# Peptides against a protein of PDB entry 8HF1: the designs that were tried, part 313

Target 1, 320 residues: chain A of PDB entry 8HF1
Amino acid sequence: NVMLYATKPTEVMVSFPHQEQVLTVTRLISAEIEKFYVSLDLMNIGVQPIRRSKSLQCLRDPSKKSFVKQLFNDFLYQMKEYGIYAASIAIISLIVEFDIKRRQAETLSVKLMHRTALTLCEKIRHLLVQKLQDMTYDDDDDNVNTEEVIMNFSTPKVQRFLMSLKVSFADKDPKDICCLVFVERRYTCKCIYGLLLNYIQSTPELRNVLTPQFMVGRNNISPDFESVLERKWQKSAIQQFRDGNANLMICSSVLEEGIDVQACNHVFILDPVKTFNMYVQSKGRARTTEAKFVLFTADKEREKTIQQIYQYRKAHNDIA

## One batch from the design tools (peptide; made by RFdiffusion4, then SolubleMPNN)

Design b2_p30_3_s3 (from b2_p30_3, 13 letters changed)
Fold by OpenDDE base, seed 4:
Structure b2_p30_3_s3 (fold): chain B 320 residues (1-320), chain A 30 residues (1-30)
Amino acid sequence: as target 1 above (320 residues)
Amino acid sequence: LPPIPETSPISLDTEENRKKFEEELKKLFS
């Protein structure tokens, strides 16, 4: 029971300026997605036969339009919260998902819908990659995966996160590192994983030091909808982290699901702590006084965030 | 309750500010 351990990690708050600087490319992408939603609403997809799986008649949107909109809304969120570079990684996940759904489409109309979504994702990917390339002075180096490009096209939060990793882990023994990174959304795990792989590869001081993995929380939806691949990935990722083959784990709601991970020396909360349980469970992974529990806050939300953390500290001390 | 150590919300747009912020981080992660 994680609550029973008097966890006294060193808490650290990393503040960042609230940048509302919307780049022209992000406005263009948002406008293209909005235009796509209008076109999507006009698409006649027909009523798909509800496969009566005996379990929860979750009213599958018979059009599957809601799920398409959800994926693009999650993408827009990632672009806003993590930046253009992270968005360039996130869009690949949408491309893969829409391609799978296009191939699995039972009707021509559904196939066309997913094809149109896929075409938009490719356009978005090109716009993002082009913007990343505009900073590479050397026309010959197609490598948009440099430390500089990653830093310049990441949000102030992500910049500070990356710098915190660099300062914390530069030239350290990989065996001495156990790091957890918590994010709110399932899709963010894979996005930040891809970003970290590229950042670590571009940062000599972190090469061969950090080996990231990611774990996606189980969908609260029936385990029958979790792909066999996702379940295998989760088990493999946890095992690699337990065996020390990975020393940084990116997680979403994993702790709420009772997945036992080892005690860690560093716990980064990349997104706002929304619940007391999340606070206690994530902090409970940093068991030593030497362990760091790192929070990120926008300057505008700093006071509210600090007050909330103090309330959680008090509530935790009253139960312990 | 002891205050949470915090970094300044300094802009990272300049190399000088990046260095200053890196020094703040080094102090917090030491």
Scores: peptide ipSAE 0.640, ipTM 0.960, DockQ to the pose 0.870
Fold by OpenDDE base, seed 1:
Structure b2_p30_3_s3 (fold): chain B 320 residues (1-320), chain A 30 residues (1-30)
Amino acid sequence: as target 1 above (320 residues)
Amino acid sequence: LPPIPETSPISLDTEENRKKFEEELKKLFS
């Protein structure tokens, strides 16, 4: 049980200014999504056949509209929490998902609904890429993936995370690095993974030093083809991390599922720690005194976050 | 319990502030 390890990693708090994104592009995107929700509510997609698969009590939204709204709400969250650069990657995940759902559509009305969602995603992607290009004089799409563009179009939290990686791992032997990055949401894993690939490629000091991988938590909601691929991906990603072919693993609350990952010398908690279990399990991956357990907090939430961590520390010491 | 070492919430809008923050990080990760 990870809870029984009396591990005392060095805890670090990285504080960042609370900044609301004041970008016109983010307001435009939010307004386009809200207009789309109004249109979506007016769409008659008919009664969808409820396939009662006995094994999967997942309340499939018979309208499939709530799932579409959930994906766009998750995108809006990622754009707010991680920035417009991260959003330009996150939108690709929506495009992929809606294209799968469009191809799997049993009715023309559902196919049209997912097609309309795809059209909106492509418009959003264009608006984001155009905004990233405003900093580059060259029209080449490859030029938007520079360290400067990534840093300038990331939130204060993500900027600090990237700089923390650079400071922690510059000029280190890749074999000596074992890093975990915890995020709250499954889609954030893919988004931060894509961001890190581009950042590492654009940062000479991290080239050939960091090899990221990601794990997505089991989504019980979509047991279909995606769950089999996700399970295969998880197994492959874990194996690459065990074999040293990857030295940085991005994961959501996957540790609750009993995934055995090796002891790590760095654990980054990119999103707020919401539960004592998450605190103990993530911290329990940092098994040495030299290991770093890094938390991120907005300045506005600093006092509340620190108090919560002290409560978790006390509770952990009372059971350890 | 010992206090958690922390960085300042300095803005990263300038290269000077980025350098200051990098030095804070170096001290915390040392």
Scores: peptide ipSAE 0.643, ipTM 0.959, DockQ to the pose 0.884
Fold by OpenDDE base, seed 2:
Structure b2_p30_3_s3 (fold): chain B 320 residues (1-320), chain A 30 residues (1-30)
Amino acid sequence: as target 1 above (320 residues)
Amino acid sequence: LPPIPETSPISLDTEENRKKFEEELKKLFS
């Protein structure tokens, strides 16, 4: 079994300063979402029929309200963890989701709830785009997608991730690249995908080098909430990555679901490694002779992160 | 176990600091 003799990937830790981007815009957005939650709690949407979802572990949020709150909480997380630029992409996903739900609304009260959520999302989008434009001399919307704007409005973690990609892959042959990027949350996959598309287009050294795709785990969402379109996208994205039409895959918990992704030469763990299984599975995909396994840590959490990785290394060596 | 190679937690607010960090990355990814 030649697979057990795979050379251990080179582990790299990328440390970043814990700088809270204390931007007035982020405080304004958070306050608008909090006001919206108060209004949402006061909305009478009537008794919703309890759809018995068969899967025990899916967060039975029978409340259409709690799902709305979850989406905004995930947005707030993305804005905090990845920055304003990533948030400007993330908000579009909320707009699309709430528009679908508005159109599918069986009652006027539910339709109104989703309309109010959409109005808030458009306000948030405007605030974010305006803030991105404040650093551009030209009022043209096309000027917000520069390398400089992306870097300046990304968190220290994302800045280092982007620079790590640039250094790792600048002017390389696309065929020699097989990169995985692991993130914790499903919604982060699409957000980071959109950010990477814009960054790659704005970075000459990467334009014809990196072709990203994204895949989200199935287990994190009730199969009833997975659109047919999302399932088609996932299948297409995996196939493109297998065929070499995509050379960078952004994924959340995908390996836990038994999705066989190819052996990769680069594995980036953008979010904290929370489980031993995630560590082993993600590291186990970095199987080439010169494979890199890259971790990101805030300086504040550095000691804890290093200790945890050493524990995982020990435990992995005891099983292998 | 060998220590994990690590970058310095420098600010990336200046072009000079970005270049310094890029050189640290080049050494780690070489």
Scores: peptide ipSAE 0.638, ipTM 0.959, DockQ to the pose 0.882
Fold by OpenDDE base, seed 3:
Structure b2_p30_3_s3 (fold): chain B 320 residues (1-320), chain A 30 residues (1-30)
Amino acid sequence: as target 1 above (320 residues)
Amino acid sequence: LPPIPETSPISLDTEENRKKFEEELKKLFS
């Protein structure tokens, strides 16, 4: 009986300064969204037919004003937590979603609501791209996707995450890398994926080293609303990661219990660990002998975060 | 329980501070 002592991963805390860098552009965008909410509340979209799906869960009708507000609130969160560069990618996901909803609209009033949301998203996109271009002294180089632009327009958390990837993986064999990145929100997976693609392409030491993928956790609540395309893409992304064709996977904390992801040598928790279960499940993926489990904390939240992690470590040792 | 190794919350506004932070990371990921 070789008791394979499950090698406990090395825990690392990356601390970052709490910078309230409130750029004028972020204030302007927030104000435009708030004005839009006032206008949205005044819109008469009529009585929407409650599609009673047979499952007792009140499926939030995705055509409702509340869904539009949820997407913009998620965007505002991403802009705050990840920065302007990440926001420029996140806004494209809103444009795509609202264009789908506009085309699927059963009424002219709902179609107009989604069209107004799209017009706002295009304005926001323009404001973000213009601000990214203001730092490129060369008027002719439309390339806002440089390492410098990405770093300068990312939050202190994201800057440290990118530098941690560069230090960890520069000039390594791609086969020796198995990295997980956990984020809280579904849309953050795609946003961070797009950011990483551009960062890797702009960083010579990573171009042929890191191949990222993302996985949006299945909404167990509504398998019927997952497009056949999204399900096919998720299966393909997981398979690429299992086959070693992708060596970095971005996933939401809603990893379905039972996605058998291979043992990883690096696990990054980009967002705060909110539950003991999330701590145990994510840490339990770092199973190699030299595995790293990396946490990020704002300096203002450091003491609280450290205390919480020590409580989780103690509780995990008491059950192991 | 051993303390969790931690990086300093230094600003990354200067190239010197970036290099210092990279050296801290190299020590933690070695």
Scores: peptide ipSAE 0.635, ipTM 0.957, DockQ to the pose 0.879

Design b2_p30_3_s4 (from b2_p30_3, 12 letters changed)
Fold by OpenDDE base, seed 4:
Structure b2_p30_3_s4 (fold): chain B 320 residues (1-320), chain A 30 residues (1-30)
Amino acid sequence: as target 1 above (320 residues)
Amino acid sequence: LEPIPEVPALPLDTKENREKFEAALKELFA
């Protein structure tokens, strides 16, 4: 019954300039993905044998192409919303997924489709890494995972999020920290997790202070095996966070599924709060007046965001 | 309804602007 406590965390809004990152590399990557979509539409993958296994997971052929497009569309979203550094992490997840699907392919045509997607992902990865290296003056230190590189190649939203973490948690006792980070998309959890690992490792003041984990919602579309692994990971991540072995948890929609997480002293909402349920569930994790509920908004959407939060506050008070 | 405390949209391009932003964050996170 999360609704029963009139949780009055301190709400904070961090505004950022709306900058469209007009990078040449971003345009090149988008153009390569669009060319790939044209080629993908022309691919004859045949009629895949409907395995009569009673699980509704007989992904018909259109769903296989659609899934490939969905992954690249999700990648393009990560690149736009979080920046090219985050995209360099996000592309690794696509590489892993397409390699798994390539190995699991029941037909040569499907195997070739996933191989072509994988080849594109490797090209994209190279383009991203090359661009990250262009700012490292020292040819010898191949370490694209510096605080400076991460900050420079992150969106204004992510820059402010990282600075907010640094200011909030620099040189603090890890035991005093219980932080949630909410994101909209499941793939963003992995991307932001990877970004945070590198950022924490590159930031002395956060080393040994923050230990991140991530939690993704149930993938209703995943094969039974992937769904088992995801469920195991989710249970392990929750347990580590409950046991204090992790003090920062990145979540997508998982709290809406009734996953009970402990009360936190910091809740960051990295993406726009689109629903009243998301507002109540996320804010309901910040139970003390000392707890902080931090929102990020583009300056252009500031007024809309404020009005929406006031509507949610009113609706919450009318139910409480 | 109480106003939401806000850090304004400052550019982070300069050291000075970063320091101002960090100071504003410290004040709100104190």
Scores: peptide ipSAE 0.543, ipTM 0.945, DockQ to the pose 0.855
Fold by OpenDDE base, seed 1:
Structure b2_p30_3_s4 (fold): chain B 320 residues (1-320), chain A 30 residues (1-30)
Amino acid sequence: as target 1 above (320 residues)
Amino acid sequence: LEPIPEVPALPLDTKENREKFEAALKELFA
């Protein structure tokens, strides 16, 4: 029995214009990834040795090509949904993942495949950083992490999210802050975390106020892909948030796994609420009337979002 | 069902529009 405490948080919706950032750099990156997919499909990497202990999914793609494509597709999604600045952080996660996979490769062909993917990621990183530097006067990498650069290279959704954080938490006591940020995808947690670290450091009103942390849900697919390090990180992140050493937690699918987090005074839903369970679980963390439950919606999806929230409210009241 | 308080899709292209958006946020987060 998840006691559906009658959570009466103040629900707020922040609408944003749907702008496709038609940047030349995003088109170049997409074209390079598409070219890479053609080359990847032509690569003969052979059948990988099936280790008896690998989860059922490792059995379905012995070539690991689908996983490479999934990571780049997830990157393309993050670049589209969060912007060039978030993409510059997201690409680092791909670099780390492909470098690990390159080192763990059981065959030369698979090692070469991951090396080629890694080389593409480094090219993409360079293109992104160069584009961020176009707005800076100095060639110093630290100059790309300003509030202005972050804001200008973020999507309208992310801009409004950052401004909502600034308005909500500027000059507040860190002890009075308990904030959750929900995102749909695992890798979004990391790129939004990196973005927030840089934004907080560049924003004087937030530097000593917000201490972010992140946790990712267990991939239902393969507990084996969760490194022992990721599980330790997740436990440490939760503990830091419970102890008040972190006051903002970025989450993907975490509440579905029964991770008990304290009651929060702010809950931000950065991505569309796709399920009733996500709505109830995320809203259920905002337990006071003073607590804010903030939704972000594209203006074109506004009416659909409102109707969906009303359906979820009705369904919640019918169960309570 | 109570209406959801909303910040409209204001552009953030100008200083004035940013200030108007921040004011609307402050009103809803108060």
Scores: peptide ipSAE 0.543, ipTM 0.943, DockQ to the pose 0.871
Fold by OpenDDE base, seed 2:
Structure b2_p30_3_s4 (fold): chain B 320 residues (1-320), chain A 30 residues (1-30)
Amino acid sequence: as target 1 above (320 residues)
Amino acid sequence: LEPIPEVPALPLDTKENREKFEAALKELFA
């Protein structure tokens, strides 16, 4: 009976300064979204026919206004938590979503609402891209995707995450890498994926070393709205990660949904660990010898984070 | 409970501070 003592991963904490880079552009974008919410509340989009879909979606405003506000609120969160560069990627996801919703609109009023949202997203995209270009001498779109621009327009958390990836994986054999990155929000997976693609492409030491993928968790609220495309992407991404065609996987709470992910040698927790279950499940994926479990914390929340991790360690040892 | 190895909140404003941060990371990931 070889008791496979699951080698406890080495936990590492990376602290970052709480630098609110309050850029004028972020204030302008927030103010434009707030003005849009006032306009959106004044829009008469009529009573949408209540499709008796038995799904809990009956709780969403039949006007779909709440969904529009949710997408912009999630964008504002990503801009705050990950920075302007990440926001420039996140806004593209909103543009795609609102263009789809505009085309699928059953009424002229709903079509106009999604068109207005789309126009705002294009304005936000322009403001973000212009701000990224302010550091580049050449107006060419390709120059905004440099390591320097990504680092300068990322939050202190994201900067340290990217540097941690560079230090951990520079010039390593891609076959020896099995990395998980946990984020709290579903939309963050796509945003961080796009950021990592550009960062890896701009960082020679990570080129051909890291191949990222992302998993979007099943929205428990609306399994029916997972586009057939998103479900296909999720299955393909998981398969690529299992086959070793991808060696870095970005996840949002997906382990809670029973998605079987392989044992990893690196687990990065980009967002705060809010639950004991998240701690156990994410840490429980770092199962290789010398596996690393890396946490990121704001310096202001450092002591609280340490105490919470010690409580989770104790609780885990009491169950194991 | 074993202390959690930590990289302190160094500013990344200077090349020197970035190099110090990278060195501290290398020590923890080695």
Scores: peptide ipSAE 0.531, ipTM 0.943, DockQ to the pose 0.869
Fold by OpenDDE base, seed 3:
Structure b2_p30_3_s4 (fold): chain B 320 residues (1-320), chain A 30 residues (1-30)
Amino acid sequence: as target 1 above (320 residues)
Amino acid sequence: LEPIPEVPALPLDTKENREKFEAALKELFA
């Protein structure tokens, strides 16, 4: 019985400067969303009929206004944490969601609310795209997807993440790569996926080397509300990663859902590790002999992050 | 407790600093 010594992954920390480069465009977008919230609070959408789900637990359907505010707050978070380029991809997901909700609206007042949100998203999209084009000499939308534009309009965290991918995987055999990228939020998975597709396409050394996929956790809301399309996408994404057709998987809460993801040689934690369980579960996926577990931290939070990781290491060793 | 290998916060504003950052990453990923 060769006890395969579970080789502990090498933990690596990548520090980044906390640059609050507040661009004028990000201030303008934030101010437009705040004005929209004032207008949204004044909208009379009437009493919403409580949709009785078949299960006796009346999960209070979040107010349709609260859901609209949540999506814009998630967008503002993504713009702040990942940058303007990531925000230009994230806004498209809001446009799609608000158009679906507009079409599904049972009342004229709710339809108008979602239409107003959609109009704001189109304005935000235009402001973001225009700012990306300011660095390109050519007005062609296709020229905004260069390595240079992606890097210049990404946060210091995302820049170091992309460079870490390039250094780690440039000119490697795709079969030797099994990479996980953990993010906190569901919507970030799709945003970072779109960013990575464009970055890989613009980076010759990563072309045909990295094939990204994303996995969105099931909403902790009843599995009955998960669209048939989302379920098909999740199954396809997992299968592609298991079959080796995808070698980089972007995940959120996927591990909490008991999704068996294969052992990986690289695990990137793009967002702060907030819990001991997240630390153990994500680190526990880095199981190859030379596996790497990579963390990103702002310089201001460096000492606090190091101390937190040492506490998690101690707690993990006391249980093992 | 083994120290965590760290890449310091190098500014990525210059080509030289990018090359230093890439070299430090290569050393940690080798």
Scores: peptide ipSAE 0.532, ipTM 0.942, DockQ to the pose 0.847

